# Ledger of designs, part 190: peptides against a protein of PDB entry 2AKA

Target 1, 299 residues: chain A of PDB entry 2AKA
Amino acid sequence: MEDLIPLVNRLQDAFSAIGQNADLDLPQIAVVGGQSAGKSSVLENFVGRDFLPRGSGIVTRRPLVLQLVNSTTEYAEFLHCKGKKFTDFEEVRLEIEAETDRVTGTNKGISPVPINLRVYSPHVLNLTLVDLPGMTKVPVGDQPPDIEFQIRDMLMQFVTKENCLILAVSPANSDLANSDALKIAKEVDPQGQRTIGVITKLDLMDEGTDARDVLENKLLPLRRGYIGVVNRSQKDIDGKKDITAALAAERKFFLSHPSYRHLADRMGTPYLQKVLNQQLTNHIRDTLPGLRNKLQSQL

## One batch from the design tools (peptide; made by RFdiffusion4, then SolubleMPNN)

Design b2_p26_6_s2 (from b2_p26_6, 16 letters changed)
Fold by OpenDDE base, seed 1:
Structure b2_p26_6_s2 (fold): chain B 299 residues (1-299), chain A 26 residues (1-26)
Amino acid sequence: as target 1 above (299 residues)
Amino acid sequence: SAEKESIEKIKSLFPELDALTEKLLS
C-alpha cells in the first residue's frame, strides 16, 4: 500500500509532460479555499518549511502539484528543472514565483499549467496535493476583471473529476455557511463523498464562539468529516516563528480549549496529514483498477 | 516527441500497475 502514492506520482509526472489537456482522472486531492483561508499554511505545515509564495491577494496562480515523499533526506525537485535538488526552501519559493511569472507574466494572471514540486523529507508522509488558486472576487494589480471566473473554471477542471478528493479549507473566523471552499465542494460533491473539511483560524474566533458543531460533523456533514488546524498567524510568519513550535502550540490549543479538548486527538496538522495519507492511499486503491483499464484503452 | 516519450513512460509503468492491481483484487 505504501507504494500506491509514489506510483500515482510517476503517472502524474508522465502525464504532465503530455500537456494540460490529458483526459486523465488520476486519484488526487485538490486543495480549495478562499484567499487567506490558510491553504498555503497548511501545506507548509506538512513540510515544516516555508516554501510557498506569500503576499496579498492571489498567492497561488498556477496549480501546484505538491508531491510529498517520505525520505531519509530532505530536498525538493521540480519537474520543470529535473536534476536540480533544492535544499534551501527559500529557493523553492523563489523558483515557484519565477516559474509562475514566466508563464503568467507580470500581471499576476493565472495559468492552468501545473507546477510539479516534489518534496522529499523524513518529516512527511507520502501525500500528493494539488494546491489551487484561492477563490477571490477582487482582481489585484493587472489581473483581468473576470479573474474570479477564471479561477473558478480552473478549480472546476480538477474538482469535477470523480477521482478527485477535495480538501476544502475554510476559516473558522468567517461564516462557514458562506465558505467558498464548502460551496464549491457542495456544487461538485453534493453528497459530501469526496470532500474533507479543514477548518483553520480556530484561534481567531470571537470569544465565546467555537466551531465544535462543525468539527463534530453536525452542522455541515461530510462523509469524510472535518479536521481543525491552527496555523501560524501573520505575525508569527513575519516573525519567522518555527513551524515545529507552531505545531506544538496547535496541539496545546486543542488540548486546552474546552470546546475542542475531546476532539484533540483528531485535530491538528499531524493528524490531518495522517488522514490525508490514508484517504489518498485508500482512494488510489479503490480507483486503481478502473484507472488501469482506462489507461490501457487510451494508450 | 515529448508526448510520445510520455506515453512510453506511462506504458513502462503498466507492469507495476498490473501487479499492484492484481494484489488489490486478490
Scores: peptide ipSAE 0.277, ipTM 0.853, DockQ to the pose 0.769
Fold by OpenDDE base, seed 2:
Structure b2_p26_6_s2 (fold): chain B 299 residues (1-299), chain A 26 residues (1-26)
Amino acid sequence: as target 1 above (299 residues)
Amino acid sequence: SAEKESIEKIKSLFPELDALTEKLLS
């Protein structure tokens, strides 16, 4: 079973070279959420490095196929610059920004052309995620006035696929009933069969309020349930707070909180990574028997 | 062409895919 995710990674790399017209429904997890929902922080916490672009407005402007591979060594590789090993993750961030700008230009537009990034690390489980642009309603800077719909159309290219699991990221300090992530997930997955809920910013909720009912899967039930996480604050990120220390603080948060203490072993970023690895592996297992025949018919 | 090369790469993965599929179905 350990070879299933790497095999799909190799298929993804090969199909990426064919271009946008490759309509292969590969088993994968697409990450969706509103701007500032905490998607980038979740992904960086998996790696234990700061490597994603930061800023105001739309940060992710191209799909990022993030392939995490457990390894004894730590380095990153891009599909668009084969043979170059990145050991400085600041350079990884700069390469993402440069490659994004090369395609989108200076107007902060978006492109549906994916960036493929593979990260080897002893601190990760095998896991592939497709990070998608954050949903927004307001154009910023020189963005096209219809940027909201462009983003939505891009997301739909991924989340409508039957073999695509959806990681819906929602902040707890906002009305979850109005979550952009959960709305789009429900639109394409009305029975909640393909959606995994992630609740961020639990530490930023008003005193006397909690998300217990959501995390217990009682308010807006999903077959695959919800996992709560606590990300670093923007101040912590700017101050270069260590991710290891942040993960320890996250664990402490759940253990010490009266509403979440009983859920603590099923919460937090490390548990999320484990669950996603297992769910993706199982999903590949379920879809693989039909994949060979589909591939042959499409080639 | 780049597309042709990619198709050949995918086809080169078929033996491994078949082996894993058989293992899963056994």
Scores: peptide ipSAE 0.297, ipTM 0.865, DockQ to the pose 0.805
Fold by OpenDDE base, seed 4:
Structure b2_p26_6_s2 (fold): chain B 299 residues (1-299), chain A 26 residues (1-26)
Amino acid sequence: as target 1 above (299 residues)
Amino acid sequence: SAEKESIEKIKSLFPELDALTEKLLS
């Protein structure tokens, strides 16, 4: 089972060169959520490094295939920069921005062409995620007025695939019923079979309110359930609070919160990473026979 | 071409893919 994710990674890399017309439904997890839902922070917390673009508006403007690989060493590699090892994750961020701008221009446009980033780290489990542009209704920069629909169309290319799991990231301090992530997930996965819910910003909820019902899968049930996380605040990020400290604070938050303490062992970023690793592995296992047959018939 | 190279890479993975698939089906 240990080789399943790496195998799919190699397939994914190979297919990146064929173009978007490849009728391949690779087992994968697509990350969806509105802008500022906390997607980037979740991904960075997995790696334990700041490496994703930040800023106003749409941060992710191309699909980012993020391949996390457990390794004794820590470095990153881009498929488009073969042979270059990045050990400074600030340089990783800059490369993502540069490569994005190279294709989309400086107008904050989007492109469906993925960026493939592999991160080797002793602090990660094997896990591949496809980070997708955040859903928004507000164009920024020189984006066209229909940018919302362009983003949605891009997302649909991924999330409509049967072998695509959906990591739906929703902030707790907003109306969950109106979550962009859960809406799109419900549209393409009406039975909630492929969707994993992530609830961020639990620490930012109004006093006296909690997301217990959601996290207990009682409000908007998903077969694969919900996992709550607490990301660094913008203040913490600006103050350069390290991710290790943030993860400790997250653990403390769940343990000390009257509404969540009983769920604490099934909450938090480390648990989320573990669950995603397991779910992806199992999903690959279930889909691999079909994938094999499809590949043999098409190539 | 990039496509040709990609196809060759995919084909190179078939033995491993087959082996893993067989293990899973056993």
Scores: peptide ipSAE 0.290, ipTM 0.859, DockQ to the pose 0.777
Fold by OpenDDE base, seed 5:
Structure b2_p26_6_s2 (fold): chain B 299 residues (1-299), chain A 26 residues (1-26)
Amino acid sequence: as target 1 above (299 residues)
Amino acid sequence: SAEKESIEKIKSLFPELDALTEKLLS
């Protein structure tokens, strides 16, 4: 069972070279969320490193296929620069930015061509995620006026696929009923069969309010449920607060909060990582018997 | 072509895929 995700990773890498029109229906998890929803922080917390581009507006402008692989060593590799091992994750961030700019130009446009990044680490579980551009309604800078629709079209290429699980990232300090992530998930997965909800920014909610009903799966029920997380603040990130310390603070937050204490063992980044690993593994297992024949027919 | 090479790579993974599939169905 432990080899299922790596096998799919190799298939995914091979398909990446076939082109934009490849009907990729591989078992995968697509990460969706509005801009500033905290999705980048969640992914970085999995790795325990700062390695994703930061900034205002649309940061992710190409799909990032992030393949986490448990290993005795820690390094990263890009499919577009085979043989180069990155041990400095700042260089990983710079490479993502450079590779993005190479294809999209400097106008902050988007491209549907994925970047494939594999991270080996002793601190990760095997997990593959496709980080997608954050949904937005307002173009910034030199972005085309229809950037919102371009992003949506890109997302739809992934989330409409039957074998795609959806990690919907929503901030708790915003109106969850109007969450971009949950809206798009509901559009393509109306029965909530493929969607996993992540609720960020629980620590930024107004005093006297909480997201208990959402986290208990009572408000907007998803079959795969919701997991709350607490990410580092932007101030903490700028101050280079250690991710390990942040994870400890996250645990303390859930344990000490009256509304979340009873859920604490099913909350937090480590639990999320575990759940995603298990769900992806099981999803691959369920789809694998038909995958071979399907792949053959698509070639 | 790059496409042809990719197709060959995918096909090269089929034996392992078949083995895992058989194991899961057993």
Scores: peptide ipSAE 0.278, ipTM 0.855, DockQ to the pose 0.788

Design b2_p26_6_s3 (from b2_p26_6, 12 letters changed)
Fold by OpenDDE base, seed 3:
Structure b2_p26_6_s3 (fold): chain B 299 residues (1-299), chain A 26 residues (1-26)
Amino acid sequence: as target 1 above (299 residues)
Amino acid sequence: SAEEEALAQVEALFPELDAMVEKLAA
């Protein structure tokens, strides 16, 4: 079971060479959410490093296939620059930005061509995620006026696939009924079979309000449920707050909050990572025989 | 072609894939 995710990673790497027209439905988890929903922070918390582009507006402009691999060593590799090992995660960030700009140009446009990044670390579980551009309604800079629809169309290329699980990231300090992530998930997964809910910014909710009903899966039920997380604040990120310290603060938040204490063992970034590893592994197990048969028919 | 190369790479994984499928079925 431990080798299922690495096996699918090799399939992903092989299929990346075929380009966008490959009608392949690989078992994967697509990460969706509005801009500033906290997607990048969740991914960085898994790795324990700051390595994703930051900025205003659309930060992720190409799909990022992030392959986390448990290893005794810590380094990153890109599929587009084989043989180069990155040990400085700031250089990883710069490479993502450079490779994005190489394809999209300087106009902050988007491209559906994925960037494939593999991170080896002793601090991660085996997990593959596809980070997708944040949904937005407002073009920034010199982005095309139809950027909202371009992003939506890009997301739909992933989330409409039957073997795609959806990690729907929604901020708790906004109306969850209007969550862009949950809306798109419901459109393509109306029965909530493929969607995992992540609730961020629980620490930013108004006093006297909580997301207990959502986290208990009572308000907007998903078969795979919801997991709450507390990411670093922008101030903490700018201040280079240690991710380990942030994870401890997250644990303290859930344990000390009257509405969440009873859920604390099923909340937080470490638990989310574990659940995603298990969900992806099980999903691969269930889909792999069918995938193998489909691949055989294409020969 | 790039497609042919990719298909060849996938085909090279079939023995491992088959072994895994068999293991999961047992």
Scores: peptide ipSAE 0.345, ipTM 0.879, DockQ to the pose 0.796
Fold by OpenDDE base, seed 5:
Formats: structure tokens, sequence, C-alpha cells
Structure b2_p26_6_s3 (fold): chain B 299 residues (1-299), chain A 26 residues (1-26)
């Protein structure tokens, strides 16, 4: 079972060359969330490096196929520049920005053409995620007025696929009933079979309030449940606070919080990584026979 | 063509896919 994710990664790489019209429903996890929901921080916490574009408005403007591979070495590779190994993750960020701009131009537009990034690290579990543009209602720069719908249409290309799991990222300090991530997940997965809930910003909730009912899967039940995480604040990111220190603080937060102490072993970024690895592996196992048959019929 | 090359790459993975499917069925 350990080789299932790498095998699917090679399939993803091969199909990326066929272009946007590939009707192949590969087992994958699509990451969805509103603008500033904390998606980028969750992904960076998995790697333990700052490597994603940051800024106001729509930061992710192309799908990012992020392939995490456990390895003895630490480096990144892009499918669009084969043979180049990146060991400086700031250069990884710059390459994402450059490759995004190459396709979308300078108007902050979006493109459905994925960027494929593989990260080798001793600090990661095998895991493949598709980071999607953040849902927003507010155009920035030269973005068209209908940018909200363009993003939605792009997301729907991924999340409507039967073999797509949905990582729905929602901030706890906002009304969860109005979560863009949970809304889109409910639309395409009304029975909550393909959706994994991530609740961020638990540390930013008002005093006397908590997300216990959500995390206990009592408010908006998902078959795959919810996992709470605590990301670095924007101030901490700007101040280059170490991710390892942030992970320790996250653990302390859950252990010390009266509403979350009993859930602490099923919360936090490390637990989320483990769960996603296991769920993706199992999902690939369950879908692989059907995928094989479909591929054979197309060849 | 890029599509033909991609299809060839997929075909090259079939033996490994078949082996994995057999392993999972066992």
Amino acid sequence: as target 1 above (299 residues)
Amino acid sequence: SAEEEALAQVEALFPELDAMVEKLAA
C-alpha cells in the first residue's frame, strides 16, 4: 500500500501533458476554501517551509498539484522544468509566481492549467493535494467582475469528480454556516461522503466561544469528520516564525484548551497529515480497479 | 504529439498498475 500514492503521482504527471480535456477521474484531494481561510498555511505546515505565494486577494490563481514524497533528501521539482532541483523554497515560491504569470499574464487572472510541484522531504508523509484558488467575491487589480464565478467554475471541474476527495478549509472565527468551503462541498457532496473538514483559526475565536460541536461532528456531520488546526498568524508569518515552533504551540493550544483537551490527540497538523495520507491511500485502493479498467478502455 | 507521448507514458505504467491491482485483490 505504501507505493499507491507515488504510482498515482506518475499517472497525474503523464495525464498533465494531455491537457485540460482529459476525462480521467484520478483519485485525489482537492483543497477548497474562502480567501484567507488558511489553506496556504496548512499546506506550508505539511512541508515545514514557506513556499507558497502570499498576498492580498486571490493568491493561488492556477491549480497547484502538490505531490509530497517522503525522502531522505529535501528538494522540490516542477514538471514544467524537469531536471531542476530546488533546495531553496523561496525559489520555489518565485517559480510558482513566474509560471503563474506566464500563463495568466499580469492582470491577476486565473487559469485552469495546473502547476505540478513535487516536494521530496524527510518531514512529510506521501500525500498529493490539489490546491485550488480561494473563493472570493471581490475582484482585485484587473480581474473581471465575474471572477467569483470563474473561480467557482474552475473548482467545479475538480470537486464534481466522483474520485475527488474534498479538503474543505473553514476559519473558526467566521460563521461556519456561511463557509464557502462547506457550501461548495455540500453542493457536490450532499451526503458528506467525500469531504474532510479542516477548521482553522481556532485560536482567534472570541472568548467564551468554541468550535467543539463542529469538531465533534455534531453540527454539520461529515462521514470523514473534522480536524482542527492552529496556523501561524499573519504577523508570525511576516516575522518568519519557525513552523516547528508553531506546531509545538498548536499542540499546546489543544492540550490546554478546556473545550478541546479531550480531542487533542485527533487534532493538529501532524494528525491531519496522517489522516490525509491514510484516507488517500485507502481511496486509491478502492478506486484503482475501476481506474485500471477505464484506462484500458481508453487505450 | 504531446498526447501520444502522454499515452505512451500511461501505457508504460500498466504492468505496475496490473501488479498492484492483483495485490489488492488478493
Scores: peptide ipSAE 0.342, ipTM 0.878, DockQ to the pose 0.776
Fold by OpenDDE base, seed 4:
Structure b2_p26_6_s3 (fold): chain B 299 residues (1-299), chain A 26 residues (1-26)
Amino acid sequence: as target 1 above (299 residues)
Amino acid sequence: SAEEEALAQVEALFPELDAMVEKLAA
């Protein structure tokens, strides 16, 4: 089963050259969440590198197909610049920004055209995620006034697909009942069959409050459950806090917290990565026969 | 065309896809 994700990655790469084929329903995980929900931090924590654009407002402005590949070496490759190996992840960040701006222009608009990034690392499990623009209600800069709807429409192109799993990222320090991620997931997955909940910012909750009921899948049940994570703060990121140190702090947080101690082995970024790898692998296994038949019919 | 190249790449994966599907059915 270890080769299923790489096989689908090659399919994704091939189809990316054709453009958006509305009929293509590849098994994938789409990452959804409001702006500042912590999506980028979750993805960077998987890689153990700072490589995603940062800032206020809409950071991800194109779908980012992030293909994590377990390897003995560490480097990144973009589909749009084949043969160039990036070993400096700051250069990866700059390339994402440059490639985004090339397509969207300087107005901070969005484009549905994916960026395909493959990261080889000894620190990752095989995992493919589609990072989608953060949901927002407020245009920033010279963004179109309807940017909220443009983002929503873009997200819907992914999350409505039957073979799309949804990684719904919600901050714990906000009203989870009003989570943009959970709302959109509920809209397209009303039975909660395709949605995996990620709860960020557990360390930023008000004193005397916790997300135990959510994490125990008792408040807003998802078939695939919830996983809590603790990301680096913006201060930690600006201070160049090491991700390895942050992961250790995350583990300590769950182990030491009275409300989460009993869940600690099913929480945190490493566990999330493992779960996503397993979920995607199983999902590919279940969908691949149908996908193969569909592909044959389209050729 | 880019589309033709992409289709060719997909077709090139069919033997591996078929083998994998067979393995999964087994």
Scores: peptide ipSAE 0.348, ipTM 0.879, DockQ to the pose 0.830
Fold by OpenDDE base, seed 1:
Structure b2_p26_6_s3 (fold): chain B 299 residues (1-299), chain A 26 residues (1-26)
Amino acid sequence: as target 1 above (299 residues)
Amino acid sequence: SAEEEALAQVEALFPELDAMVEKLAA
């Protein structure tokens, strides 16, 4: 089963060339959440590198197919730039920004055309995620007034697919009942069969409050449950705080918190990565026979 | 065309897909 994710990665790469008309329901995990929900930080914590665009407003403006591959070496490759190995992750960030701007222009618009990025690292498990633009209600800069709906429509193209798992990222320091991620997930997955909840910013909750009931799957139950994480603060990111140190601090947070200590072994970024690897692998296993048959019928 | 090339790449994966499906069915 260890080779299932790499096999689907090759399918994803092949289908990326067919463009928007490829109505292929590949087994995948789409990452959804509001702006500043912590999606990018979760992905960077998996890699252990700063490589995603940062800023205010809509940062992710094209779908990013992020293929993590366990390897003895560390480097990145883009499908649009075959043969070039990136070992400097700052250059990876710059390439994402440049490739995004090339298609969307300078108006900070969005495009449904994915960027395909593969990261080889000894620090990752095999895992493929599709990072989607953050949901927003307010246009910024030269963005069109209907940008909220454009983003929503783009997300719906992914999350409505039956073989798409949904990683719903919600900040704990906001009302979870009003979470954009959980709302869109509930719209397309009303029974909570395909949705995995991620709760960020647990360290930023008001004193005397906690997300225990959510993390215990008691408040808004999902079949696949919730995993809490603690990301680096913006100050830590700006200060280039080491991700390894941040992961240690995350572990300490859960172990030392009265409300979360009993859950600590089922929380945090490393556990999330493991769970996602397992869930994706199992999901591919279950869907692959049907996918193979569907592919044959389309040829 | 880009579509034809992509389809050819998919077809090239069929032997591995078939082998994997068989392995999963066993």
Scores: peptide ipSAE 0.347, ipTM 0.880, DockQ to the pose 0.826

Design b2_p26_6_s4 (from b2_p26_6, 18 letters changed)
Fold by OpenDDE base, seed 2:
Structure b2_p26_6_s4 (fold): chain B 299 residues (1-299), chain A 26 residues (1-26)
Amino acid sequence: as target 1 above (299 residues)
Amino acid sequence: AAEQQSIAEIQALFPELDETVKRLAS
């Protein structure tokens, strides 16, 4: 069963030249959320490395197909530069930035053309995620005035597909009812069948306030439920706080919080990674027969 | 050319894909 994700990864790589508008609806997880919702931090916490671009405004400007592969060795590879192994994850970050700028230019525009990144690591479970640009309402810098709609259209190309699961990332320190991630998920998945909720910034909530009702799936119920996480602060990231230490602090947060203690074993980044691995594996199992039949009819 | 290469790669994966589906059905 653990080999299903790598098999789909090879299919995904083969279809990369055809583009995301290919007739094949590959089983995948698209990551959606507003700007500063904490998407990048969640992905970096899975890898245990700082490797994603950082900055003000929208940082992810192209879809990033992130293929995590459990391995005895640690290195990264890009589909656009086959044969080059990256062991320095700072170089991985620089390559993402360079490849993004090569296509989008200096105006901080977006492109629907994916970057395909595979990370081999002993610290990851097999998992493929598509990181998408953060939703925004206001253009920053030299961004096109219609950037909000461009981002939305790009997201819709992924999340409208029936075999696409949606990882909806929402910050707890804002009104969840107005979460951009949950709004777009509700638009394309009104019954909440394909959506997994992630609640970030639980440590930044006002004193005396908690997200217990959300995490218990009582407020805005999703069939696949919600998982709370605590990411490093921007100060911690700038200070290069160790991710392993941050994961320990996350565990301590849930265990020590009166509202979350009873949920602690079903919270946090490691649990999220396990759930996503299982969800994707099961989803591939369910969809692969149909995909095979569709491929057979097209070949 | 790139599309043709992709098609060839998919075709090369199909036997393994078919075998995997058969295993899942058993």
Scores: peptide ipSAE 0.476, ipTM 0.920, DockQ to the pose 0.709
Fold by OpenDDE base, seed 3:
Structure b2_p26_6_s4 (fold): chain B 299 residues (1-299), chain A 26 residues (1-26)
Amino acid sequence: as target 1 above (299 residues)
Amino acid sequence: AAEQQSIAEIQALFPELDETVKRLAS
């Protein structure tokens, strides 16, 4: 059933020109989290490349539909520039920035118009994620004072959809009870049916503290559970630490940590990718018949 | 025009969608 995700990808591409007024509820995973929660690092770790915009404040300013496709070749394609294959992922980053600026301007504003990026790689599983702007209360640059609400409204356009799964990314070194990601998820998914929790920055927790209860799904239970990950530090990113080495370090972290060693086989970025692939595939399987019928009646 | 094109593209996927749905039902 690995082909189910690519099939939905083609539907996503076809719907891209309809705009915001489209009554479309495609099976998808929306990624939500506060600024600096580690969303971008998780996505880059899936690909094994540095390709997302970096910086202070709100980096993602348009929804990024990231379509990962397992392939024997490695390259990226944008829907807005068909026919161009990107093999240099630095150029991918630059294109995201350029396309974002083209629509939003230079004021670091946001736009609900998605960027559609497909990445072919032998190092990925089939997986589609919609990366959404990070929630923030602090405007940066020339952003309007109400940017928080603009972002929230944008997120709600995705996460309120019944067929949207929610990847809620929360840092472990902050109070999880106050997680922006989990708050918004709870608002639109009060029964926890659509939410998958990701806990980042486990390596940055204070000495003597751990997130064991969270990861064991005992503190704030989600039906789909929690997966902990350890991303590269900003220093590692700036130093161009290899993602493969970082993934090895992540594995070592979980195996060697007294609080997490028993969970190690159900933690880490590779496991997260597998789980998301499986959950999305199953979700498509469950929703596609209804979606097909709905499309028949509406189109 | 863009919307109409998108609708046409979606409709062009119906045969594959139908086949997939049938396969999933078996």
Scores: peptide ipSAE 0.483, ipTM 0.921, DockQ to the pose 0.759
Fold by OpenDDE base, seed 4:
Structure b2_p26_6_s4 (fold): chain B 299 residues (1-299), chain A 26 residues (1-26)
Amino acid sequence: as target 1 above (299 residues)
Amino acid sequence: AAEQQSIAEIQALFPELDETVKRLAS
C-alpha cells in the first residue's frame, strides 16, 4: 500500500497553523450528515473504540480531522497537545469536548477551527476523514437561531473544494430524498462525482421496506456508489456493547436479509473502510501533482 | 510565528513531495 495518506496527513498538520486564509485544497474526505444520521458510530466503528462526543443536538461543533494510521500500537494524539499519547479512548472523548469548549465556550457554539486527532491502531486502515458538524434546524443551548446556516456555511468551506470527497451519511429509516447529506452533496457535486453515499439504520426500516434500489445505485445514482452499514443502537452504545460484536451482527444482517444478501460482500463497516482507503489513496494520487505545483507557487 | 513555523514545515516536505510526484509519474 502506498504511503500517500500519511504524506497528506503531514501536509494537513503543517497547514493547521495557517488558518482559513490559506488557499489550500487538500485531497480529503469530508463527512456530512444530519444530526443522528449515524456519523459518529461509523467513525467509531472504524477505530473499534468509543471516543467521540455523544448526546442530543450538535455533538461535533468543530471540524474533526480524524487521521487513522495503521500501526502495531494503539494510541491517539492531538495536534494541539503534542507529545501526549492517549491510550484511554474515554480520555480522547473528554479531550475533544474540552478542546471544543475551550474555543466555542459553553454555549455549544461552533467554530471552523479544526481539531486534529491522529489515531494509531492495528485495527484501522490508513484513512483521513474530516468529521463536520451535523446539519440541524434546531438550535440547542445558547446557539443562535441561525445555527443551521452557520453550520452550512462551515460545511461549504470544505465540500465546495474540488479535491474534497464527500462522505454523505443518510439514515435509511428516513426519506432519503430529504437527506440533508445528499442535498448538500447534490448542491456542490451535482453530477455525483465526489460523493460516496453511506446508508445507516438499515436495520430500523419499516417491515416490508428496504433500501435495495438505493444501495444498487438505481434510485439516486452516485459515481462512487452507496455502502450500507448497521451501527449499534443508542441503547447498545450506552450499554457498552462491544463494537466487534456489533460488526459481526452487521455482517449477519446483510447475509440474512433477502434484499441485501446478494450485496453483502459490498456492504458493512469493514468494506466501507476499505473503499474509503482506496478512494482516498487514488484521489491523492490524482491530485498530488497539482497540489505540489500550487504549493511551490505559493511558498 | 505560528504561520512562519507552518511555512517552514511545509517547505521541509517539498523534497519528499517532489520525489513522490516523480514516482507517481513513472
Scores: peptide ipSAE 0.479, ipTM 0.919, DockQ to the pose 0.742
Fold by OpenDDE base, seed 5:
Formats: sequence, C-alpha cells, structure tokens
Structure b2_p26_6_s4 (fold): chain B 299 residues (1-299), chain A 26 residues (1-26)
Amino acid sequence: as target 1 above (299 residues)
Amino acid sequence: AAEQQSIAEIQALFPELDETVKRLAS
C-alpha cells in the first residue's frame, strides 16, 4: 500500500495555521471518551512511552493531533516548536502541559486549537489520531459551569465531519449503555459506519460478568466492530510498570479468560494499532481523490 | 499572513497529491 498517512500528515501540518474555521474535512480518527475511560493509556501503549498529561478531571484540554510515524529512530516533534527533537518523553508531557496552559491559562479551561505532535518510533505503525478532551459533567477548578457543553461543542467540530472516523473508548466496568463515547458516536453516526469501539478495563469487571456480547458486536453493533484492551492500572502507572510487560499481561488476560479466549487474536493493543493503521489507510485511499478535488476548488 | 503561508504550503503539495491520486486510480 501507498504511504498515505504521512501525506495526510503534511496536509494536517499545512492546515494548522488555518485553525478550526477551515472548511476542510481531512481523513482522520478522532478519539472520544468519558473522563477516566482509559483513552490516554491506549495512546501511550501505542507509543510504548508515558508522555500524556495525567490527573483527575479534564486532562486533555486541547485537541492533540498525534501523528505516529514508523522510523528507525525514536523522538518527538511539535509543530509549534519546529526543529526541536524530544527524546525524553517526560519532556514531551511537560511541553504538552506548557503549551496547553499558554493558550488556556492555568484555570483548566479548554481551547479548540490543536497541538500537533509527531512521534517517530520503531515500535509504532503509521497512525494519526486526534485525541479530544474527555467528556464530563462536572467542572473542576476555575472551569465554567457549562464546561460540559464546551467540550461537546469542541468534539462536534471533529466528529460531525464526514471523513472523520471515531474511536469510541468505553470502560467495561461501567454501564456501556450509558457510555459517553458510544452516545456521541450514535448521535453523529447513527448507522455505525464511522465508529470503531474500544472497550477498556475488561480486567476490572465484576466476577461473573463479561463484555462478550459487546466484543462480539451483538449488543451495540458497529460496522467496524469492537476491540477490547487491558491497560495498566493506575497503581502500575504510578509504579512505572513497563508497557511491554503490560502488553504481555494483556495478551495473557485474553487467552486465559473463558469469555474472551476465542476472540484473543482480535483483541489487545497491538491488534488495535494494526486495525487502526489499516482502516485509516483505506479510509484515506477512499477519500483522498475527493479531498484533492475539493482543495483545488477552494484554494 | 500565517493563513496565506499555510495556503502556499498546501498548494506546494498538489503535485504529490495529483501523482498519488493518479496511482490510486490505476
């Protein structure tokens, strides 16, 4: 297949100065989920590094365009500081926080202006995701009381676009029928054509319960299906448990679980990354001709 | 100015986009 994802990355970078007001529908994957749904852990597991802001409440406060690029070297670059290569991913985390605060202030406000982060790594497949703020109903700090609606409005700017795929991240240890991610996906994608379901926290479900029906695409069917993952616990993250070890534990979880062992080859973070790479590539292939023509007519 | 520069950068990608679209159509 053609290297379509890097080409779209260059388009994304070029359009960054135009901002959210641009009438551009780039093929992309928007990541949506409630706060504490495990979204950040999924993204960090792709990279194999801890680099995203952590904490209670709203952690992601600006859209993060995360461009993963397979490379022989490992480093990160921000579009807002061209030429600076980050090899320490703790510094990447700090830069995200600093750049967020620069625009939003220290009151934990949100901004629709994206941060563009490119990560080169031998451990990733080419993949671009737009990480969006977690949906919440409770304002924290100096956030306005209508922060829930501000977040929703921000998300809608992405997920309503026809060429936007939706990675809906839902925790299994909560009522999936009330999943914020699945609700917003259903609102903008009622036929389930653009939505990929991710089910986290499968290891935290009560004994005697499982998410088999969801993972088998029988309960809330999506054309693109569901993929279950097991992330590191907060204790493991705080203890700096190695992501490689966590991925091995995830594999073991699915293989050994009576309800999931038959699905094990279609579960887990590595499989998710592969599927997203393939789906994004195919999606770009399908949409790029139309996008090119639209660009010609509008620019 | 920033928007104008962005437009120029996008236009600079057109040759590669055209070639890519052509290959995808084959």
Scores: peptide ipSAE 0.469, ipTM 0.918, DockQ to the pose 0.700

